# Peptides against a protein of PDB entry 5IXI: the designs that were tried, part 16

Target 1, 141 residues: chain A of PDB entry 5IXI
Amino acid sequence: TPLLDASSLEYLFAQGQYDLVKCLAPIRDPKTEQDGHDIENECLGMAVLAISHYAMMKKMQLPELPKDISYKRYIPETLNKSIRQRNLLTRMRINNVFKDFLKEFNNKTICDSSVSTHDLKVKYLATLETLTKHYGAEIFE

## One batch from the design tools (peptide; made by RFdiffusion4, then SolubleMPNN)

Design b1_p10_7_s3 (from b1_p10_7, 4 letters changed)
Fold by OpenDDE base, seed 1:
Structure b1_p10_7_s3 (fold): chain B 141 residues (1-141), chain A 10 residues (1-10)
Amino acid sequence: as target 1 above (141 residues)
Amino acid sequence: PKNPASELFK
């Protein structure tokens, strides 16, 4: 993996978020039903990283963010549409699990550890590489 | 390696 300076990393992180959400970097095709679930979970994880990075950049604790913050604008638009089509109970479960984990991640990972915005960008791009068909490979290979 | 955040949604 090539060494990325801070400016390059910032650019790639911003572009990566845009490409993931707009499906310009399409997620890989699931090989099984379980693989499809894993892909969705990785996307939700990407939302956690993106929101946490935002909060850190703004020097805000997550409780200071809007209470209705969600994954919806931080995951691929195709996946967001898919989730919206699921039944109410399923959507409520996803929302609750996401909110609870976001709080936990902020408290125990961001506040209680040495995790920096730099680390979050690296984790985001590394996950993007495994999640998408070709986007990550052209960056790091 | 997988994102540890993704494990919570399984």
Scores: peptide ipSAE 0.034, ipTM 0.678, DockQ to the pose 0.182
Fold by OpenDDE base, seed 3:
Parts: structure tokens; sequence; C-alpha cells
Structure b1_p10_7_s3 (fold): chain B 141 residues (1-141), chain A 10 residues (1-10)
């Protein structure tokens, strides 16, 4: 936002990732079963943003990322535990869809549209505000 | 607005 300088944005982005993963900023309660699925997808989307930002900051291309790159360290720990309890086929599906999307996102959005790390931080924080119960309420009007 | 990165997980 125009109210945040670069250093403040960097701090808030780092803190926001920590708060989301550690469940210090808990995700909102689902209103329906479909809403629960949507929330999960939003969390996986947050992981894509975080990983892409990391890759850009390290100036790494997708092939340079570890083969086992996954959402596991970038989503709420409670959700990660939930996914781990699902059957093998379901977990494989989630993993494959995530990897495919991560590839597509980096190719079409990051590389082709020249999205910056600044843009990713803004998008991450904006999504975090809508995804969690009260986090970011003082930052975003 | 929804995160575009989450849409393909549907």
Amino acid sequence: as target 1 above (141 residues)
Amino acid sequence: PKNPASELFK
C-alpha cells in the first residue's frame, strides 16, 4: 500500500508468513463444506506466493528448486497435519496439483508478466487479511 | 479479492 515503505513491507511480509504458518494468525472458520475447501485452496495459493517470492529473492529458476519443494512449510501447521492424515491417493493428488500450478504460476505470471517481489508481498498480505480472522485489520481498511 | 494462485486447486 502507499502507506508502507519498502522496509515496513518487508517486515510485515516476513511476520505474516510466520504468523500464518505458526497459526498465530488463525485462518477463519469455514461457513460450509465448500468454504472449507476454498480456504484450503487459498492456503495452498499462499504457499505458491511464498515459494515464488523466495525463488525470486534467491534468483533461482524453478529447475533449481529442490525436487521435493512443497507447500508443507508454507501453510498453517494445522492444515498440514490434516493433509498428512488423508489417504495416499488424496495426498498424491494435492502434491501433483500443487507442483503443476507452481510451475504454471512461475512461467505465466512471474516470468511473462514481470510480477515483482513487491507485488507478491502486497498480494500475500492482502490475502492474509481476508483469510485470517482478525490479522491485518489495522493495516488494511 | 481471491488469490489467483489458489484457483487451480479447485
Scores: peptide ipSAE 0.034, ipTM 0.678, DockQ to the pose 0.208
Fold by OpenDDE base, seed 4:
Structure b1_p10_7_s3 (fold): chain B 141 residues (1-141), chain A 10 residues (1-10)
Amino acid sequence: as target 1 above (141 residues)
Amino acid sequence: PKNPASELFK
């Protein structure tokens, strides 16, 4: 596959986020229960990448972001609906783990310049390729 | 490359 220039990468990253959340690029069917959990975990991980990228682009620290920042707007809408239907303890666990990791990722990985916005976009698109049925294949074909 | 956050939610 040919090298993507900065403009192309920016476009693909933005479009990829939209397509994933709106389920225009549907996530692949799970092969097993464990595969289903792995898919969910990857989606939550992509939310961390997307939020971190947003914070970096806006030159904002996590405390400066909206207090209600969460995975909800950065994962497939179908998955978000699924999580909202789970029991209280499960939802609390997911929320707490996500918030804690987001804080740690921001402080120890982003703020020290260990990861650039370019790296986040590449990681996001690479994960999108493995998560979706056909959209990722189009990007790197 | 694996997502660095994916393993936390298992």
Scores: peptide ipSAE 0.036, ipTM 0.687, DockQ to the pose 0.172
Fold by OpenDDE base, seed 2:
Formats: structure tokens, sequence, C-alpha cells
Structure b1_p10_7_s3 (fold): chain B 141 residues (1-141), chain A 10 residues (1-10)
């Protein structure tokens, strides 16, 4: 498998985000109830990667991130709709865990390591491959 | 491969 150059990677990363959110690259069907939870958690993880990449590109530190930063624009629209239908306590838990992890991820993984925007793009696309039905086959030909 | 963040939301 040939390595993607920077331009190709940038394009695929941007397109991959769009395809995931707009459900053009639909997430795989859950095999079990637990698998459904795993898929949801993977999507939330994708949001962490996307937001962290955004922050790095904008040279924004954690205190500079919008206080209302959320996963909502970075996960499949179908999943976002599903989450919004859940009870308040569940939504609060998801929001709090997400924000806490985002903070920890940025501090310990991004700021305290050599992780680059390039690495985040690669991780995002690799996860997208496992998360979606057939999109990965097109990326890593 | 599995996203390292996936387990935190369970």
Amino acid sequence: as target 1 above (141 residues)
Amino acid sequence: PKNPASELFK
C-alpha cells in the first residue's frame, strides 16, 4: 500500500469527516447490543480526534476552545439525533465524559507528546475504515 | 484498530 502524500491525506481527512457526519459513509451495522455501544463510543472518539486536529490547526489551547465545544458536529447525524432523544442524565454523562476526555487527550496526548496533525489524520482515517461499512476500502487501496 | 477513547464512554 503506497503512502499518502500530505495533500492526499488532507483531502481524504476532510472528505472523511464530511462523509461520516453526513452519513454518506454509513457506520457499520451493530452485531450485538454491545457492538452498538462500541460503535457509538468509536464515533465519540472520532469527534475527539477531529476537534483536537481543529484546535491544533488553529493553534488554540484548551482555555481558548469554545466553552460549548461539543461532539455534535463531528459525529454521524443519525447518532446525534439518537443521543438527543435520550434522557437528560444520559446526555449529561456523555457530555461530561466527552469534555473531560477531550481535555485529557489534548493535554497528555497532544501537548505532552510528539503527536502531530498528520498523526491525527491517519488515526481518523484508520478508525473510519473500521467504523464504516465499505469506506475504508476506498481509502487504503 | 480500536479507538482508545471508546472505552471511556461505556
Scores: peptide ipSAE 0.034, ipTM 0.681, DockQ to the pose 0.150; fails the geometry check

Design b1_p10_7_s4 (from b1_p10_7, 5 letters changed)
Fold by OpenDDE base, seed 1:
Structure b1_p10_7_s4 (fold): chain B 141 residues (1-141), chain A 10 residues (1-10)
Amino acid sequence: as target 1 above (141 residues)
Amino acid sequence: PVNVASALFK
């Protein structure tokens, strides 16, 4: 694979976020019900990566982020619409699990393991490649 | 069930 310098990686990461959220790089079709759940979890994980990257770039701790921080702006719009159609208890569970994991990820993975913004971008793009139908493969040709 | 951790560093 070609080496990506910092500027190229930054560009691809920004473009990848936009393409994922706007569904310009649509997520792959689920092969099974479990695969659908896995895809959803991957998307939520992408949100964690994106939010954590944002916080790190701004040198902000989680308490400094908006109280209404959510996955909504960091997942595919189609998935966001799907989640909003689910019942209240399901949405509450998703919100709580996401927030709890975001806190844990920030404390135990970002801070304790010294994960860098570079690592987050690489992980994001690698996940994007496996998650989307056509887009991610272009990065690692 | 939601397992956000599955998409992260593992």
Scores: peptide ipSAE 0.035, ipTM 0.688, DockQ to the pose 0.400
Fold by OpenDDE base, seed 5:
Structure b1_p10_7_s4 (fold): chain B 141 residues (1-141), chain A 10 residues (1-10)
Amino acid sequence: as target 1 above (141 residues)
Amino acid sequence: PVNVASALFK
């Protein structure tokens, strides 16, 4: 299997985001209740990766991002709909946890480490393979 | 510092 060049990786990363959000690459079925929570957390993590990649590409720091930045357009639409149907307190918790995690990731991983956009794309695609049912087979062997 | 893999996923 040949290594992906930068252009191919960029394409696959963009396509992967689209497929995840549009549920063209559906997330795997949870095996347990805890597995369901893990899947949700990983989806939120994928949103952090996507937002961080966007910020890095735009040469923006997290404080420069819109104040209402959220996970909503970066997670599977089915999951987003599910979250929107949950009670207010649960939604507030999820929003706060996400914002805190995004801030922490920006400070500890993006700003204080040598993580590149390349690293984010690789991690995103690798995680996408594990999160979805059959999508990874098209990218990695 | 933590890398992206350690920070987000196991």
Scores: peptide ipSAE 0.034, ipTM 0.694, DockQ to the pose 0.181
Fold by OpenDDE base, seed 3:
Structure b1_p10_7_s4 (fold): chain B 141 residues (1-141), chain A 10 residues (1-10)
Amino acid sequence: as target 1 above (141 residues)
Amino acid sequence: PVNVASALFK
């Protein structure tokens, strides 16, 4: 793992979020249907990391976040379009599972284990490297 | 098939 100073890590984290959502760093092609499900779950996990980081930076508890907070703004646009094409019950399930996981992550991981914003950025960038085709190849070998 | 359960930290 590379050693990055605080300013470099902050920049890479911000740019990585933008690149993932805008598909400038496209996610890798699934090898199987199960791999596709795993990729989708990882993307939803990335949304949890991004939202949690935002909440920590703003010193906000999850109930203070907008009521309609969702993964939609924090996952690849291509995946968001795919999810929108699924039936209502499936979308409702995804929304519910995501919100429950976000709450659990905030309560049990952020608060109880004292995870820092630095840890979230490192985890985000490390996951981004595994999710995308060639993002961060100059840093992660 | 939605299972966001990969252990991120804890």
Scores: peptide ipSAE 0.034, ipTM 0.681, DockQ to the pose 0.419
Fold by OpenDDE base, seed 2:
Structure b1_p10_7_s4 (fold): chain B 141 residues (1-141), chain A 10 residues (1-10)
Amino acid sequence: as target 1 above (141 residues)
Amino acid sequence: PVNVASALFK
């Protein structure tokens, strides 16, 4: 696979976020019910990476982000619609788990391990490759 | 149940 310079990585990261959310790079079809749950979890993880990257770029701690920060703008629109159709308790659980993990990720991963925005972009694109049908093949040939 | 940790640094 070719090495990506900083400019190329920044471009691909931005484009990858757009393609994932807008379903231009659709997520892969689940093979089983458990696989479907794994895909959803991976998508929520992508949201954590994207939000964390945003916070780092703005030099903001998570408590300084808007109180209504959520995964909604950072996951595939199809998945967002699916989650919104679930009952209130389920949605609350998802929100709480996401919020807790986002906080923990910021504290344990970013702050303690000195993860950089570069690392987040690499992880995002690598996950995007495994999550989508064929989009990743264009990035890591 | 949801576990987003699988997609992140371990």
Scores: peptide ipSAE 0.035, ipTM 0.687, DockQ to the pose 0.429

Design b1_p10_8_s1 (from b1_p10_8, 4 letters changed)
Fold by OpenDDE base, seed 4:
Structure b1_p10_8_s1 (fold): chain B 141 residues (1-141), chain A 10 residues (1-10)
Amino acid sequence: as target 1 above (141 residues)
Amino acid sequence: MKPKVLLSFK
């Protein structure tokens, strides 16, 4: 597996985000119902990474982001549609869980542990490889 | 439960 320079990594990260959201790199089929829940959870995690990376690149803190910040544009469109079909209490729970994930990650990891945008991109792409059916197989081979 | 990817940062 060849080493990626900074520009190549930036490109792959941007393309990976697009492919995940647009379902060009479709998420893998769940093996069990619990696996399906785990996949959704990781997608929310991916949204946290994407938003955190954006904030870091723009030198913004969480309070400076729109108050209605959401996972919606950072998860697969198919999953977004699925969530919208769920009942109100479930949707409220998902929103609260996501906001907790985002807040905790930024407070404890981004602010306190010197994680770089490079680290976020690497973790995003590595997780993308595990979440999707075939994406990035040749990159991480 | 936290997503595994977020936990991987410690």
Scores: peptide ipSAE 0.655, ipTM 0.954, DockQ to the pose 0.800
Fold by OpenDDE base, seed 1:
Structure b1_p10_8_s1 (fold): chain B 141 residues (1-141), chain A 10 residues (1-10)
Amino acid sequence: as target 1 above (141 residues)
Amino acid sequence: MKPKVLLSFK
């Protein structure tokens, strides 16, 4: 495994976010319906990490973020399009679920622990490897 | 169910 210094990690994190959202690193094919649900759930988790990292970098607390903060800009564009096609109640549920994930993570993990922006970057990149078809092999080998 | 990536911080 290669040694990743701070600057390399910063670059890879930024590139990883771009690749995930733009589907340059496409999400892996679901093996089952439940696997598909798990994949979507992890994508929402990735959005939480991205937003939390942003907030930490800006030295902002969760209540200081826009009230309409959303996962939409932080998940794969293909998934975003899929969600937009779902009915109103489903979309409302997803919004609420995401907000719950974000709130709980920031309250119990960001605020009540020593988690750093470094930790968020590492977890983000590691999760990319599990979510996408062929991403991260050159980073974690 | 909570995302695994978020649970990994526990």
Scores: peptide ipSAE 0.654, ipTM 0.954, DockQ to the pose 0.776
Fold by OpenDDE base, seed 3:
Structure b1_p10_8_s1 (fold): chain B 141 residues (1-141), chain A 10 residues (1-10)
Amino acid sequence: as target 1 above (141 residues)
Amino acid sequence: MKPKVLLSFK
């Protein structure tokens, strides 16, 4: 990981979120059905990071955030469209899984104050490199 | 299963 100053990291983090959601940095093709499931889970994890970062920047606790917080605007639009096509029970399960991820991350990681917004940005960008097909190619080549 | 990225904060 190259050394980045705070301003550069902030810029790359914002750009990375946009690129993931807008599919400018498309997620990699799954190798197996299980790999596809893992990719979706990582996308949900990315949503957790993005929301947690937002909350920390605003000095807000998760209960202070809107009750209808969802992964929908924090995951790739292609994945969001795919999920919308699934049956009600599947969508409900995904919602519950995401809420559990968010709750546990907040309670066990964020609330301990052991993680900074800087740490979240670094992890987010590092995960983008593994999750997407060509992210970072322009930056690191 | 929990996402790998979230587990990385353990």
Scores: peptide ipSAE 0.657, ipTM 0.954, DockQ to the pose 0.747
Fold by OpenDDE base, seed 5:
Structure b1_p10_8_s1 (fold): chain B 141 residues (1-141), chain A 10 residues (1-10)
Amino acid sequence: as target 1 above (141 residues)
Amino acid sequence: MKPKVLLSFK
């Protein structure tokens, strides 16, 4: 696999986000109920990565982002629709879980380590490959 | 549980 330059990586990262959200790269079928939960959890993780990348690119800290920041625009549309149909307690839990993920990742990883936007893009694309049915396989082949 | 991708960072 040829080495990706910065421009290529930026393009792939942007396209990957679009494909995940628009379900052009559909998430894989869960093997078990727990696997389904894990998949949704990883999607929330992907949202954290995307938001963190955005913040870093804009040279913004997490507290400078809108207080109503959400996973909704950063996860597959099908999953977003599914979550909206769930009961209030479940939706509250998901919101809290996401907020915790974002806060912890920003405090412990972004602020305390030397993670770059490059690192975020690589991890995002690698995870995208594992989350979706067949997307991105050629990139890492 | 914490997402695997978030745990993967050193």
Scores: peptide ipSAE 0.656, ipTM 0.954, DockQ to the pose 0.795

Design b1_p10_8_s2 (from b1_p10_8, 4 letters changed)
Fold by OpenDDE base, seed 5:
Structure b1_p10_8_s2 (fold): chain B 141 residues (1-141), chain A 10 residues (1-10)
Amino acid sequence: as target 1 above (141 residues)
Amino acid sequence: MIPKVLQSFK
C-alpha cells in the first residue's frame, strides 16, 4: 500500500466522515446485542475524534466550543434516528456518556500527549474500516 | 466503557 501524503489523507478523512454519516458506508451488522452496543459506542468515539480534529485545526480549546456540542452530526444518520426514538432516560445517558468521552479524551489525550491531527485522521479511518461492512479495505490492503 | 478507538491512543 502506497504512503498517503497529507493531501490524500485529508481527502480520505473528509470523505470517510461523509460516508459514515450519510450511511454510504453502512455500519456492520451486530453479531450480538452487546456487539450492537459496542458499535454505537465506537460511533460516539468517532464523533469525539471528528470534533477533536476540528478543534485542533481551528486551534480551539474544548471550552471554546459551543456548549451544545453534540454527536448528532458526526454519527450515522440511521443511528441518530434510532437514538431519537429511545426513551428519555436512554437519551440523557447517551448525552452524558458522550460529554464524558469528549472531556476525558481532550483532557487526558489531547492536552497531556502529543497527538496530532494526522494521528486522529489515521485512527478515524482505521476505525471506520472496522465499523463498516467493507469500506476502506483497499486503503490498508 | 471507553470506546476502543479512544483507548487506542498512547
Scores: peptide ipSAE 0.686, ipTM 0.957, DockQ to the pose 0.800
Fold by OpenDDE base, seed 4:
Structure b1_p10_8_s2 (fold): chain B 141 residues (1-141), chain A 10 residues (1-10)
Amino acid sequence: as target 1 above (141 residues)
Amino acid sequence: MIPKVLQSFK
């Protein structure tokens, strides 16, 4: 597997986000119901990474982001549609859980551990490989 | 449960 320069990594990260959201790189079929929940949870994690990366690139803190920041634009569209069909309490829980993930990650990991945008891109792409059916297999092969 | 990808940063 050849090493990627900064430009190539930036391109792959941007393309990976697009492919995940637009379902051009569809998420893998769950093996069990619990696996399905794990997949959804990791998708929320991917949204946290994407938003955190955006904030870091724009040199913005969480309070500077829109107060209605949401996972909706950063998860697969199919999953977003699925969540919208769930009952109010479930949707409220998901929103709260996501906000907790985002807050905790930025407070304890981004700020305290000095994680770079490079690290976020690498982890995003690596996770994308595990979440999707075949995307990135040749890159990480 | 915290997503695995977020936990991977310690």
Scores: peptide ipSAE 0.686, ipTM 0.958, DockQ to the pose 0.844
Fold by OpenDDE base, seed 1:
Structure b1_p10_8_s2 (fold): chain B 141 residues (1-141), chain A 10 residues (1-10)
Amino acid sequence: as target 1 above (141 residues)
Amino acid sequence: MIPKVLQSFK
């Protein structure tokens, strides 16, 4: 495995976010219906990491973030389009679930532990490797 | 179910 310094990690994290959202690193094909649900769930988790990293970089607490903070800009565009096609109740549920994930993560992990922006970047990139078809192979060799 | 990536911090 190659050594990743701070500057390299910052670059890879930014590129990874872009690749995930723009579907340049496409999400892997689900093996089952449950696997599909797991993939979407992890994408929501990725949105939580991205937003939490943003908040930490800006030295902002969760209550200081916009009240209408959403996962929409932090998940694959294909998934976002899929969610938009679902019924109102389903979309409302997803919004609530995401807000719960964000709140719990920031309360239990960001505020109550020594998690750093470095840790968030590492976990984000590692998860990209599991979610996408061929991403990160050269990074984690 | 909480995403695995978020659980990995526990």
Scores: peptide ipSAE 0.687, ipTM 0.958, DockQ to the pose 0.817
Fold by OpenDDE base, seed 3:
Structure b1_p10_8_s2 (fold): chain B 141 residues (1-141), chain A 10 residues (1-10)
Amino acid sequence: as target 1 above (141 residues)
Amino acid sequence: MIPKVLQSFK
């Protein structure tokens, strides 16, 4: 990971979120069915990071966030469309899984105050590189 | 299964 100042990291983090959601940095093709599930899982994880970062920046706790908070605005639009086409039980399961991820991450990681917004941005960008096909090519080459 | 990125904070 290259050394970045705070302003550059903030910019790249914001741009990275936008690129992931808008599919400007498309997610990689799955190698297997299980790999596809792993990719979706990591996307949900990215949503958790984005929401957690937002909450920390606003100095808010998760219970203070909207009750209907969802992964939908924080995952690739293509994946969101795919999920919307799945049956009700599957969508309910995904929603429950995401809520569990968010809750557990908050309780075990964020609430300990061991993680900073800087750490979240670094992890987000690093994961983005592994999730997407060509992210960082223009920046890191 | 917990996403790898979330587990990386352990």
Scores: peptide ipSAE 0.687, ipTM 0.958, DockQ to the pose 0.766

Design b1_p10_8_s3 (from b1_p10_8, 5 letters changed)
Fold by OpenDDE base, seed 3:
Structure b1_p10_8_s3 (fold): chain B 141 residues (1-141), chain A 10 residues (1-10)
Amino acid sequence: as target 1 above (141 residues)
Amino acid sequence: HMPKVLQSFL
């Protein structure tokens, strides 16, 4: 990753979240059915990073956040719409999977203070580059 | 299956 000062990294992280959710940085086309599942899975991971960053910035533990916290506003709007069209059982499964991701990530990293907000921003932007079609060409080249 | 991005922290 390029060397960025704190201010630039903060800006790019905020912009990256917006670009992902608003589909200004569109998700890459899946190569296979399994690749499509992997892409969706990574999007859920991105939601975990975004929420974790928020919690850390506010000096809050995840249990202190609303229990109805969801991935919905932290993933691409197109993906959110797609998921909402799926049957109830599938949506329930996705909700449970996301909650498991969030809990496991929090328990194994955040609670141990082994991860900083800086680390989250770097990983978020790096993953955004791999998930999207043309993101950061001018930034990461 | 844990996402790759999350696994990178573990």
Scores: peptide ipSAE 0.654, ipTM 0.950, DockQ to the pose 0.752
Fold by OpenDDE base, seed 2:
Structure b1_p10_8_s3 (fold): chain B 141 residues (1-141), chain A 10 residues (1-10)
Amino acid sequence: as target 1 above (141 residues)
Amino acid sequence: HMPKVLQSFL
């Protein structure tokens, strides 16, 4: 993979988040129903990365984050709209799943400082490439 | 299932 300096990485990470949420980098079409679920799952993972990065930058621990912290602002708008249309039980499950992801990730990586903000940015962008129809190939290819 | 991107850190 090409070497990215700190300033470039910071910019690309910020822009990548924007592009994902605003669907300027649209998520890829699912090949199967399961693939669709995998895509949604990875989007929730991307939200965890984004939130974790935010928390680390602000020197905040998970318990210090707002109780109503959600994936909603960190996933593609199209996916968010889709989720909002699902029934209450499904939405509750998604919320719980997301919270579990966030807690587990935080406990195993963030709390012990084994992961840096740099690492999060790199993984975010790399995953963004795989999740979207075409994005970041010029950066990682 | 834990997302692949998150599992990559564990």
Scores: peptide ipSAE 0.656, ipTM 0.950, DockQ to the pose 0.737
Fold by OpenDDE base, seed 1:
Structure b1_p10_8_s3 (fold): chain B 141 residues (1-141), chain A 10 residues (1-10)
Amino acid sequence: as target 1 above (141 residues)
Amino acid sequence: HMPKVLQSFL
């Protein structure tokens, strides 16, 4: 495993977020219908990580974030477009699921200070590698 | 269910 200094990790984390959202690192093709749901679920998880990192960097608690905080700007644009095309009840469910993930993650990890911004970046990049088709492969091409 | 990436912190 490569050794990354703080500046390099921060750069890769920022670039990784951009690549995921802009679909420059597109999410992998689902192998099954359940795999597709798992992929979307992990994307919501990535949104929680991104928001949590932002909050921690700004030294903000979850209640201090905007009431209308959403996953929309933190998931792949293709997935966001897909979700917007789903029916109202489905979209409401996804919103509630995301809010539950955010609250649970905050209560169990962020509030007790057991997780650092470094930890979030490492897990984000590691998950990005598994979620996307060929993330980082271009380095060796 | 909780995403795997989030579970990894618990």
Scores: peptide ipSAE 0.654, ipTM 0.950, DockQ to the pose 0.752
Fold by OpenDDE base, seed 4:
Structure b1_p10_8_s3 (fold): chain B 141 residues (1-141), chain A 10 residues (1-10)
Amino acid sequence: as target 1 above (141 residues)
Amino acid sequence: HMPKVLQSFL
């Protein structure tokens, strides 16, 4: 795996977010029902990373983000559509779970400045490789 | 459960 300079990493991170959301890099097929739940869970994690990175770059604290902040723009569109079809209680649960993830991640890492934007980009891309069918194979080989 | 990607930072 070649070393990536800051500009290359920034580009790949931005492109990776776009590819994930637009399903240009489609998420892998679940092997089991539990695997499907794990994939959705990791997608929510990816949303937390993306939002956290955005907040850090804008020098914003979590309370400064919109109260209605959501995963919707940061997960695959296909998954977003699927979630919208689920019953109200399920959707409420997902919203609460996501907010809990964001809050916990922020409290334990971002607020303490123990994680850099660089770290977030690297982990995002690495996870993207494992979540999607073929994306990143050439980059991470 | 916390996503694996988030756990990797904790």
Scores: peptide ipSAE 0.653, ipTM 0.950, DockQ to the pose 0.765

